# Peptides against a protein of PDB entry 5B16, part 50

Target 1, 136 residues: chain A of PDB entry 5B16
Amino acid sequence: TPSRINHNERLEFLGDAVVEFLTSVHLYYLFPSLEEGGLATYRTAIVQNQHLAMLAKKLELDRFMLYAHGPDLCRESDLRHAMANCFEALIGAVYLEGSLEEAKQLFGRLLFNDPDLREVWLNYPLHPLQLQEPNT
Target 2, 136 residues: chain A of PDB entry 5B16 as posed
Amino acid sequence: TPSRINHNERLEFLGDAVVEFLTSVHLYYLFPSLEEGGLATYRTAIVQNQHLAMLAKKLELDRFMLYAHGPDLCRESDLRHAMANCFQALIGAVYLEGSLEEAKQLFGRLLFNDPDLREVWLNYPLHPLQLQEPNT

## One batch from the design tools (peptide; made by RFdiffusion4, then SolubleMPNN)

Design b2_p16_4_s2 (from b2_p16_4, 8 letters changed)
Fold by OpenDDE base, seed 1:
Structure b2_p16_4_s2 (fold): chain B 136 residues (1-136), chain A 16 residues (1-16)
Amino acid sequence: as target 1 above (136 residues)
Amino acid sequence: SEKLKKIKEFLDKLAK
């Protein structure tokens, strides 16, 4: 079995791909008329370290980071990067031990605090023809 | 469409 550090790095690798994939799929279905450049811009924004760190903070991973790695995270940018990596590892773990659906649900719950927006985000990839409300 | 607009606004803010 790999070491804890190696396992986390592998999970980050997997999680990075999962986050990228989920983001891409949801954007693709959500904005059917948006050109590739626009899709890429939104994807980049969603998966950037600062945003992922923010999502990680919602899971209180910052408390763990400061407890376990406080001396190494004196810089805000270092903490942000570490938080983003931990978030990716977490998503990777959820996908690995659970399912893509579970990863999708978790990611969506964290992305949007507004339940209405969250529902729209989550429904488009799974049910592209289900949304019939003109107000969506 | 209103919800999509709000999502787009959210994403636009992230993209700054």
Scores: peptide ipSAE 0.683, ipTM 0.950, DockQ to the pose 0.810; fails the geometry check
Fold by OpenDDE base, seed 2:
Structure b2_p16_4_s2 (fold): chain B 136 residues (1-136), chain A 16 residues (1-16)
Amino acid sequence: as target 1 above (136 residues)
Amino acid sequence: SEKLKKIKEFLDKLAK
């Protein structure tokens, strides 16, 4: 495997864990009374390839995928899977070269188009300097 | 809260 591909796969591995972790943490704090099954259901929904591909599309990774791997992505399902993987690799890279906070901010900004919902999501867990938003 | 309910609704739709 070429070094770049290997590196991307490693970043994907890391990013998968980061996305899973961030999702888990925020769900845990957002829904303190929700049972494990419910939390798991929401987590699965958030981290599924189809959803991550949608987030990737917001970053125009579809254009990138077609440019870089067009011949290998003949089917829509292949493109979605590749985009999801690329998104994970991106999050992994942001965490690796930046911080968990930066990964959280990026993920949150992409997860919710609604600024109000985004802010609620990002406030969980609560930072010591953050005040809870009224009427959340 | 209203916003939390909207998040839940969003997630419910996503889970379908």
Scores: peptide ipSAE 0.681, ipTM 0.951, DockQ to the pose 0.821; fails the geometry check
Fold by OpenDDE base, seed 3:
Structure b2_p16_4_s2 (fold): chain B 136 residues (1-136), chain A 16 residues (1-16)
Amino acid sequence: as target 1 above (136 residues)
Amino acid sequence: SEKLKKIKEFLDKLAK
């Protein structure tokens, strides 16, 4: 049987792709007039380690990482990288054991603290039932 | 929209 470390690395691999995909899709629809370069810039910003680590911190994964891997996290950059990887593994697990929709919802909830912005991110373009509420 | 503008502002800051 594979080691737990190997399993987590596999989940990171999957989660990385899921985060990349979700980010790409949402950006594509949110900004229909933004050229590829701009879309890529935003995607990079969203999925970079420092940002994913921030999202991980919202789940208190920093406390978990220090508990489980403290001796190996002697630098802040190491902690950030580890937290980002852990976040990817989490998203990968949510996708694997749940669904893409569940991964989407979790990612969106963490991405935006503002519920109004979160709603726009998650549901843009507007669903037909939302056409009477065009207040974005 | 105002909300979309705020999302863009958020992303602009994130991209710095």
Scores: peptide ipSAE 0.687, ipTM 0.952, DockQ to the pose 0.853; fails the geometry check
Fold by OpenDDE base, seed 4:
Structure b2_p16_4_s2 (fold): chain B 136 residues (1-136), chain A 16 residues (1-16)
Amino acid sequence: as target 1 above (136 residues)
Amino acid sequence: SEKLKKIKEFLDKLAK
């Protein structure tokens, strides 16, 4: 349905900005001495389709995509791109219907499998929980 | 900051 496609594309648009923003903010505070080029490199790495598709796979969006759009996703690259877009749309929806905090939490949970690293990531910008974990 | 170092390593790998 064109309406559904348009809605997803709009959510993707929003989600792209949210992912970009969250990534930027956390990198900025995590690495206060890192130059812009380094920050940009890390941001690009995090938000690239290949990586977002990996995050999407953790949510089994690949199975959804193959079921719903399999014939149009015969190429692995096409699947990755679609998964990344779907992931962005999901984040957009979470932000839209929930909050930035919820989007942050979801993104962080998927970004890091290691709970310790996840907590460090999520605590930037500065969070009171950092007082409990000073040895990062 | 061992954890931060590990995050950096993760990101470095991701950026390759």
Scores: peptide ipSAE 0.680, ipTM 0.951, DockQ to the pose 0.851; fails the geometry check

Design b2_p16_4_s3 (from b2_p16_4, 6 letters changed)
Fold by OpenDDE base, seed 1:
Structure b2_p16_4_s3 (fold): chain B 136 residues (1-136), chain A 16 residues (1-16)
Amino acid sequence: as target 1 above (136 residues)
Amino acid sequence: SKKLEEIREYLDRLAA
């Protein structure tokens, strides 16, 4: 079996694709009139290391990283990069051991603390039973 | 919608 490090790198590879895919799909449906360039801009913004690190903090990955790798993560930028990678690996693991739906739900919960915004994000495209909802 | 606009604003901040 691969080493833990190799396994994490593989999970990161998978998670990167999952995060990008989910982001792309939701943006595509949320903004049906937005051109490709705009969609790509938002996607890049969502998946950039700084943002993923912010999401990772909600899972207290910063505490884990400093505990396990503190001496190597003295710089804020290094910690941010490592947290982003770890976040991707986590999403990859959730997808691998669970499902795309579980990854979607986790990602959505982390993206938006506001439950109303989260619902809008997660429900695009809207389920038929939600088409009657007047406020989005 | 109002909520969609709030999402857009969040994304605009991230992309700035």
Scores: peptide ipSAE 0.690, ipTM 0.953, DockQ to the pose 0.860
Fold by OpenDDE base, seed 4:
Order: C-alpha cells, then structure tokens, then sequence
Structure b2_p16_4_s3 (fold): chain B 136 residues (1-136), chain A 16 residues (1-16)
C-alpha cells in the first residue's frame, strides 16, 4: 500500500543517517591519522549501494526482494538499489524501535564475518576498560 | 595491529 511504502521510505531516510553516522564515528576512531578525504572515501565505500546490497544479501533480502518485487527488479542494478534501500530501512527500524547500540551491533555483525575484525570495528572508540586488551 | 590492517585492506578494496 502507499502508506506502507511511505513508511518504508521514511525508515530508509532515518536508516541512511544512522548508517552514515555509525560509519563516520567508527572510521574516525579507527583511523586517527587519516585525513578527511580518506575518511570520506572509506565512508562512501561502506555506504554505497553495492556494498549495502552485499550486506543485505547476508540477510537474504535478495530472496525477499525477488519474491515481493521481482517484476520490478529485472536489472541487477535495480535489485542492488532496492536491497540497499531496504537495508537502510531495516537499520532505521532497528534504531527507531530498538536503539543506536542495537543498530551498531547489527551493522557491525554484517560488515564483518570475521569475529575478530568485527570486534575491532565495534570497539572503537575503545572503552577505558578495553585498553588492556591485546593489540590487534 | 593485524586486524586493523585487515580492515584497512577491506576498505581499500571497497574504495577501489
């Protein structure tokens, strides 16, 4: 329904900001000596539709999209775009109905399959109690 | 940090 679509678009709007924010914060602390241009480059890379779509595939959103919207998603680029939007909406919903922390955890979980990499990402900025952990 | 380097490498690939 139109109302459902509008709601999803609103969630997408919110999720876009959340993804951008989380990405920015983590990059900022992960790379304290990286210039703004480099930070921006990495942020763009992380939040680009192609990448978000890859993350969305881990949630099998591609199967969902094909089931629900297949006729409108004949081109791969259309599918990627739709998946990215859906991913943003999901993050937005998690933030809205949960918390930023939950959104962060979900996003981090999808960013890195490797638990060690995931923990490095998620732990920035490091809590003072985490400073005693071994360097990674 | 090996893990940080791996993250950096991943990001470099994404940005390429």
Amino acid sequence: as target 1 above (136 residues)
Amino acid sequence: SKKLEEIREYLDRLAA
Scores: peptide ipSAE 0.693, ipTM 0.954, DockQ to the pose 0.877; fails the geometry check
Fold by OpenDDE base, seed 2:
Formats: C-alpha cells, sequence, structure tokens
Structure b2_p16_4_s3 (fold): chain B 136 residues (1-136), chain A 16 residues (1-16)
C-alpha cells in the first residue's frame, strides 16, 4: 500500500543515517591514526549497496524480496539495490522501536561472522562494562 | 592487534 511504501522509505532514510553513523564511529575509534580520506574510503566500502546487500542476505532478505517483489526485481542490480534499502529500513526500524545499542549489535553481528572480529568491532568505542580483549 | 589487522584486510578488500 502507499502507506507501507511511504513508511518504508522513511525507515530507510533513518536507517541510512544510523548505518552511516555507526560505521563512522567505529572506524574513528578502530583507526585513530587513519586520516579522513582513509576513514571515508572504508565507510563508503561498508555502506555501499553491494556490501549492505551481502549483509541483508544473511537475514534471507533475498528470499523475502523475491517473494514480495519478484516481478519488479528481475535484474541482479535491482535486487541488490532493493536489499540494501531494505537493510537500511530494518536498521532504522530497530533504532526507532528499540535503541541505538540494539542497532549497533545487529549491525555488528551481520558485519562479522567471526566472533573475535565482531568483538573487536563492537568494542570500539569502548563500553564502560567492556574490557578490551588481549592479543586481538 | 592481529584481529584488528584482519578487519583492516576485510575493509581493504571491500574498498578495492
Amino acid sequence: as target 1 above (136 residues)
Amino acid sequence: SKKLEEIREYLDRLAA
């Protein structure tokens, strides 16, 4: 329905900002000596449609998108773009209905399948209740 | 750290 589409677009708008923010914050703390250009390069890489679509696939959004919008997503590039947008909308919804912390945790879980890498990512910025893992 | 370097390598691949 038009209302659902409008709501999804608004969630996507919010989620885009959340993904961008979380990415920026974590990169900033992970690489304290990296210049702005390098930070921007990594941020662009993380938030690009192709990468977000990869993350979305872990949630089986590809199956969902084909089920819900199959006729409109015949091209791979169209599906990838739609999956990226849907991923942003999901993050937006998690932030809106939950918290930034919940969005951060979800994003981190999807970014890294390796739990050790995930913990390193999530520890930046350091949480007051977290201790930095040795030899990471 | 070694894990941080793995993250950097992943990001380098994404940025390539």
Scores: peptide ipSAE 0.689, ipTM 0.953, DockQ to the pose 0.866; fails the geometry check
Fold by OpenDDE base, seed 3:
Structure b2_p16_4_s3 (fold): chain B 136 residues (1-136), chain A 16 residues (1-16)
Amino acid sequence: as target 1 above (136 residues)
Amino acid sequence: SKKLEEIREYLDRLAA
């Protein structure tokens, strides 16, 4: 049987693609006048290890990583990289076991603590029934 | 919109 490590790496591979795709789609619709270079810049910023690690911290994955792999994560950069990978694996697992929609929702919830910003991210362009929403 | 601008500002900070 495949090792757990191998399985996690495969999930990371899948999750990386899912995060990349979701990010691309949302940026595309949110910023219709933004050039490709700008879209790519924002995408890179969202999916970079530092940011994904920040999202992972919201799930307390840092504490999990230190618990499970503390001796190997003495450097901040190592911890950040591991957290980002773990986050990717998580998203990959959610997609695999659930759906793209579920991955989208989880990712959005972690991206924005502000529910209004989250709503804009998840649903832009707005459905006609959402046009009357305040503070958009 | 105001909220879209806030998202933009967040992304700008990430990209800095």
Scores: peptide ipSAE 0.691, ipTM 0.953, DockQ to the pose 0.864; fails the geometry check

Design b2_p16_4_s4 (from b2_p16_4, 7 letters changed)
Fold by OpenDDE base, seed 2:
Structure b2_p16_4_s4 (fold): chain B 136 residues (1-136), chain A 16 residues (1-16)
Amino acid sequence: as target 1 above (136 residues)
Amino acid sequence: SEKLKKIKEYLDKLAA
């Protein structure tokens, strides 16, 4: 159990960096004229616990957390924080066992339910073959 | 870019 806890915390540490990196890169390219303060504001908004918990909920991590740790997560704030941490650990694991691209794809899928917005997020700046899409 | 504007709107809501 202690080993598993340490492993999860290490994955969380890695995942936190991956989430922040991916967020930073995509924001940087999506908003080429946005000043640093604006970029930082959006990054903070995306990676805040409340938002990551919402993303985690799409994976039904809330059900998992309540099943595994219900007695310790009775408060909504505690559950939210735990879900955010678990989400980071998941992204860390995907990066570690897979690739940054796989982490990017998973993160993008969860960020936007709208496939059109998802595509813009994942593919901006546009590849030359995508320049024919004026509605982006 | 309409889609980019929608992304910005989403982010603005998150940052509010």
Scores: peptide ipSAE 0.678, ipTM 0.951, DockQ to the pose 0.871; fails the geometry check
Fold by OpenDDE base, seed 4:
Structure b2_p16_4_s4 (fold): chain B 136 residues (1-136), chain A 16 residues (1-16)
Amino acid sequence: as target 1 above (136 residues)
Amino acid sequence: SEKLKKIKEYLDKLAA
């Protein structure tokens, strides 16, 4: 329904901001000596449609998209875009109904399959436990 | 900091 579409678009709007915020914060603390340009480059890379679509695939959103919107997704780029949007909407919903922390955790889990890398990412900004693990 | 290196490698790949 149009109402559902509008709602999803609103969630996407919110999710976009959440994803970008989380990405920015983590990059900022993860790379304290990296210049703004480098931070921006990494942020762009993380939040680009292609990457978010890859994250979305981990949630099998591609199957959902093909089922629900197959005829409208004749191009791979369209599918990526739709998946990215859906991913953002999901993050937005998690933030809205849950918390920023929950959104952070979900995002982090999807960013890194490697639990060690995941923990490093999620622990930024600096977590007290990192004092025990200086060799990151 | 091997973990950080790997994260950076991942990001570099994404940014390429």
Scores: peptide ipSAE 0.677, ipTM 0.950, DockQ to the pose 0.822; fails the geometry check
Fold by OpenDDE base, seed 3:
Structure b2_p16_4_s4 (fold): chain B 136 residues (1-136), chain A 16 residues (1-16)
Amino acid sequence: as target 1 above (136 residues)
Amino acid sequence: SEKLKKIKEYLDKLAA
């Protein structure tokens, strides 16, 4: 297997864990009264290929994938899977060469287009909005 | 809160 492919797969492996971890932490703090099953359901929903592919589209990864791997992505499901993997690899790379904080910020920016919702998501674990709770 | 409710609504839609 070419080194390029190996590197991408390794980054995907790392990124998968980072996305899973960040999602878990934020859900845990955002919903302190939510049962484990509910937390797990939300986590699964956030990290599923369809959703990650949606986030990837915001980075125009769909155009990239079609350009680079068009012949191999004849099905929409194949494209979604590839986009999700690519997204994970990207997050993995950001974590690897940057930091968990940078990965968190990037992920959060993509999760919510609404800046108010984004702020709540990003700040809950680290900076609880207790004084602004009535507005959240 | 309204913002948290909207986040939950988004997540509920994803989980549906």
Scores: peptide ipSAE 0.682, ipTM 0.951, DockQ to the pose 0.844; fails the geometry check
Fold by OpenDDE base, seed 1:
Structure b2_p16_4_s4 (fold): chain B 136 residues (1-136), chain A 16 residues (1-16)
Amino acid sequence: as target 1 above (136 residues)
Amino acid sequence: SEKLKKIKEYLDKLAA
């Protein structure tokens, strides 16, 4: 069986793909008229280490990281990177042990604290629905 | 669209 470290690295690999995929899908449907460049820009922004670290902080992963690896995370950038990786591993684990739906729900809950925005993100309404509900 | 606008604003901030 793989070591804990190897397992985490593999989970990060999987989680990275899941986060990227979910982000891409939701952006694609949310912004049907946005060109590829714009979609890519938003995707990059969402999945960047700084943002993922912020999401990780909502799960108090920072406390865990400082407790377990404090001496090795003296730089703020190192902490952010580690937190982002940990977040990816978490999403990967949720997908692996649960489902894509569970990963989607967790990711969406962390992306938006506002329930209304969260629902729009999670449901990524089709363009026709956006036209029917102009204030959505 | 208002909700979508707010989402876009959030994303714009992230992308800045």
Scores: peptide ipSAE 0.681, ipTM 0.951, DockQ to the pose 0.835; fails the geometry check

Design b2_p16_5_s1 (from b2_p16_5, 5 letters changed)
Fold by OpenDDE base, seed 1:
Structure b2_p16_5_s1 (fold): chain B 136 residues (1-136), chain A 16 residues (1-16)
Amino acid sequence: as target 1 above (136 residues)
Amino acid sequence: SEKLKKIKEYLDELAK
């Protein structure tokens, strides 16, 4: 079996694709009239290290990273990068061991603390009829 | 529409 490090890197590879895919799909449905450039801009913003690190903090990954790798993560930028990678690995693991739906739900819960916004984000791809709801 | 507007505002902030 691969080492823990190699396994995490593989999970990160998978998670990166899952995060980008989910982001792309949800943006596509949320903004049906937005041009490709706008969609790409939002996607980049969502998947950038700084944002993923913010999501990772909600899972207290910062505490884990500092505990396990503190001496190597003295710089804020280093910690942010590591947290983003760890977050991707986590999403990859959820997809691998669970399902795309589970990854989607977890990602959505982390993206929006507001339950109303979260519901809109999550429902657009899976429930096209939600586009007909008056108060979206 | 109001909810979607708030989502867009969030995304606009991230895109800065």
Scores: peptide ipSAE 0.676, ipTM 0.950, DockQ to the pose 0.820; fails the geometry check
Fold by OpenDDE base, seed 2:
Structure b2_p16_5_s1 (fold): chain B 136 residues (1-136), chain A 16 residues (1-16)
Amino acid sequence: as target 1 above (136 residues)
Amino acid sequence: SEKLKKIKEYLDELAK
């Protein structure tokens, strides 16, 4: 329905900001000596449609999108773009109905399958590291 | 750290 589409677009708008913010914050703390250009490069890489679509696939959003919008998503690029948007809408919804912390946790879990890398990512900022250098 | 280096490697790959 038009109202659902509008709501999804609004959630996407919010989620885009949340993903951008979380990415920026974590990169800032993880790489304290990295210049702005490097930080921006990594942020762009993380939030690009192709990457967000990969994260969305972990939630089986590809199956969902094909089920719900199959006729409109015949091209791979269209599906990827839609999945990225849907992922942002999901993060937006988690933030809206839950909290930034919950959005952070979900995003981190999807970013890294490796629990060790995930923990390092999630522990920046505002959390003490369990392991000391060079183990981290 | 080893883990941070692996994160960096992942990001470097994404940035290609």
Scores: peptide ipSAE 0.672, ipTM 0.950, DockQ to the pose 0.857; fails the geometry check
Fold by OpenDDE base, seed 3:
Parts: structure tokens; C-alpha cells; sequence
Structure b2_p16_5_s1 (fold): chain B 136 residues (1-136), chain A 16 residues (1-16)
């Protein structure tokens, strides 16, 4: 049987692609006048280890990592990298066991604590019923 | 919109 480590690495591989895809799609629609370079810059910023680790921290994955692998994660950079990988694996698992929509929803919920910003991120371009929303 | 501006501000900070 495949090792748990191998399974997690495969989930990370899948999750990385899902995060990249979702990020790309949302940026594309949110910023229709932004050139490719700007889109790429924002995408890189969103998917970088530092940011993914921040999202992972919202799920307290840092505490999980320290509990499971504390002796191997003494350096902040090591912990950050591990948290980012764990986050990717989580998104991969949500996609695999659920759907792209569920992965999208989870990712969006973590990206923005502000529910108004979250709604814009998740639903842009806006549905006709959302066009009357103030201050969008 | 104001909401889009706030999203952009968030992304600009991440991109620093």
C-alpha cells in the first residue's frame, strides 16, 4: 500500500493546481483591464508560501504541524513551507473528495475575513441579482 | 467599486 507521505505529496500536487486555477480565474474576471503581468503578479502573491501559510494559520494548521512534526520545524521558513504544503494538500483533498466548487468556497472564505469582500471575490462577475449591491 | 478597491489594496500589500 502507498505510504501516507506519498499520498500527501500527491494531494499537494493536485491542490497546487487547484489553487493556481481558482486564483487565475477570479483575478481574470475581477480585473478586466489589468495586463497579464499584473495578473501574474497578483497570482504569485496569493499562492506564495508566505500567504498560503497565513491562510493555513486561520485553520490552525500551524498548531497541527508543531504537534505532528515539531522537532523538524524549528525554523520559521520550514514551518511556513510545511504549512503551505499542508494547505495545498487540504485543498486537493477537498477537490478530490468534494468538488471544485467546494474548494472554491473554502479558499474564498479563507482569503477574506470581510464577508462583503468575500462575496465579491466569489461571485464576480456579478449575477444580475447582485448588480444593485451598494459600494461594490 | 469600494469593495474592489479594498480587494486590490489587499493584493497590493501581498505583492510587496
Amino acid sequence: as target 1 above (136 residues)
Amino acid sequence: SEKLKKIKEYLDELAK
Scores: peptide ipSAE 0.675, ipTM 0.951, DockQ to the pose 0.866; fails the geometry check
Fold by OpenDDE base, seed 4:
Structure b2_p16_5_s1 (fold): chain B 136 residues (1-136), chain A 16 residues (1-16)
Amino acid sequence: as target 1 above (136 residues)
Amino acid sequence: SEKLKKIKEYLDELAK
């Protein structure tokens, strides 16, 4: 329904900001000596549709999209775009109904399959308990 | 940090 679509688009709007924010914060602390241009480059890379779509595939959103919207997603680029939007909406919903922390955890979990890398990412900004973890 | 290096490698690849 139109109302459902509008709601999803609103969630996407929110999720886009959340993804951008989380990415920015973590990059900022993860690379304290990296210039703004480099930070921006990494941020763009992380939040680009192609990458978000890859993250979305880990949630099998591609199967969902093909089931629900297959006729409109004949082109691979259309599917990627739709998946990225859906991913943003999901993050937005998690933030809205949960918390920024939950959104952060979900995003980080999807960013890195490697638990060690995931923990390094998620520990930025520096958490007090990080002192109990081995240096990376 | 080896882990940080791997993260950077991942990001560098994405940024290509």
Scores: peptide ipSAE 0.675, ipTM 0.950, DockQ to the pose 0.827; fails the geometry check

Design b2_p16_5_s2 (from b2_p16_5, 7 letters changed)
Fold by OpenDDE base, seed 2:
Structure b2_p16_5_s2 (fold): chain B 136 residues (1-136), chain A 16 residues (1-16)
Amino acid sequence: as target 1 above (136 residues)
Amino acid sequence: SEKLKKIYELLDKLAQ
């Protein structure tokens, strides 16, 4: 495997864990009365390939995928899977070269188009420099 | 809260 591909796979591995972790933490704090089954259901929904591919599309990774890997992505399902993996690799890279906070901010900005909902999501867990939004 | 409920609803839809 070429070095770049290997590196991307490693970043994907890391990013998968970061996405899973951030999702878990925020769900845990957002829904303190929700049972494990519900938390797991929503986590699965958030981190599933189809959803991550939608987030990736907001970053125009579909255009990137077609440019870089067009011949290998003949089907829509292949494209979605590749986009999800690329999204994870991106989050992994942001965490690796930046911080968990930066990964959280990027992920949150993409999760919700509504700024109000985005801010609620990002406030869980509460950051020392953040004030809880009123009337959430 | 209203906003939290909206998040819940969106996640519920996403889970479908």
Scores: peptide ipSAE 0.580, ipTM 0.935, DockQ to the pose 0.851; fails the geometry check
Fold by OpenDDE base, seed 3:
Structure b2_p16_5_s2 (fold): chain B 136 residues (1-136), chain A 16 residues (1-16)
Amino acid sequence: as target 1 above (136 residues)
Amino acid sequence: SEKLKKIYELLDKLAQ
C-alpha cells in the first residue's frame, strides 16, 4: 500500500489541477474583455503559494501543520509552501470524494469574505434564475 | 457592476 505521504502528494497533484481549472473558468467568464495576459496574471495571483496559504489559514491549517510537521517547518516560507500543498490536497480530496461543484463552492467561499462578491464569483455568468435580480 | 469592479480591485491587489 502507498505511504500516507505518497497519497497526500497524489491528492495535491489533483487539487492543483482543480484549483487551476476553477480559477481559469471563473476568470474567463467574469472578465470577458480582459486579455489573456491579464487572465493569466490574475490566475497566477490566485493560485500562488502565498495566496493558497492564506486560504488555508482560514481553515486553520496553519495550526494543523505546526502540530503535524513542526520540526520540518523551520522557516516561514516552508510553512507557506506546506500550507499551500495541504490546501491543494484538501481541494483534491473534496473533488475526489465529492464533486467539482463542491470543490467550487469551498474554493469560492474562501476566496472572498464578502458574501455578495462570492455570489458573483460563483454564479457568473448569471444563471437564468438570476436574471430578474442581477448581482452586478 | 459595482460588485464586479470590487472583485477586479481585489484581484488586482492580489496580483501586486
Scores: peptide ipSAE 0.584, ipTM 0.936, DockQ to the pose 0.886; fails the geometry check
Fold by OpenDDE base, seed 4:
Structure b2_p16_5_s2 (fold): chain B 136 residues (1-136), chain A 16 residues (1-16)
Amino acid sequence: as target 1 above (136 residues)
Amino acid sequence: SEKLKKIYELLDKLAQ
């Protein structure tokens, strides 16, 4: 349905910005001495389709995509692109209907499998939890 | 910060 596609594309648009913003903010605070070039490099790495598709796999969006759009996703690159877009749309939806905090939590949860690293990431910018575990 | 170092390493790898 065209309306559904348009809605997803709009959510993707929003989600792209949210992912970009969250990534930027966390990198900025995590690495206060890292030059802009490094920040940009890491941001690109995090938000690139290949990586977002990997995050999407953790949500089994690949199975969803193959079920819903399999015939159009015969190439792996097409699947990755679609998964990345779907992931962005999901983040957009979470932000739209929930909050930036919820989007942050979801994104962070997927970024790191290690819960300790996840918490460090999520604590930037400064979070009260840093008072409990300042040694990182 | 050991944890921060590990994050850095992961990001560095991701950026390769």
Scores: peptide ipSAE 0.582, ipTM 0.936, DockQ to the pose 0.881; fails the geometry check
Fold by OpenDDE base, seed 1:
Structure b2_p16_5_s2 (fold): chain B 136 residues (1-136), chain A 16 residues (1-16)
Amino acid sequence: as target 1 above (136 residues)
Amino acid sequence: SEKLKKIYELLDKLAQ
């Protein structure tokens, strides 16, 4: 079995892809008329370190970070980067040990504080078999 | 559509 550090780095690798994928799919279906440039811009915005760190803060990962790695995270940018990495690792773990659906639900819950907006994000069809809500 | 607009606005803000 890999060390904790190696395992976390692998999970981070996986989580990065999952976050990117989920973001891409949801944007694609939510905005069918948005050009590629716009889709890419918003994807970048969603998955940037600062935003992922913000999502990580909602899970109180900052408390863990400062407790476990405080001496190495004296810079705000370092903390932000570490938080983003941990968030990716977490999503990777949720996907790996759970499912893509679970990762989707967790990510969506964190993305939007407004439950109405969250529901729109989560309920838009991600597959041809899913139904679309006509009035959103 | 109104909710979708709000999502768009939030994303636009995030992209700034």
Scores: peptide ipSAE 0.574, ipTM 0.934, DockQ to the pose 0.865; fails the geometry check

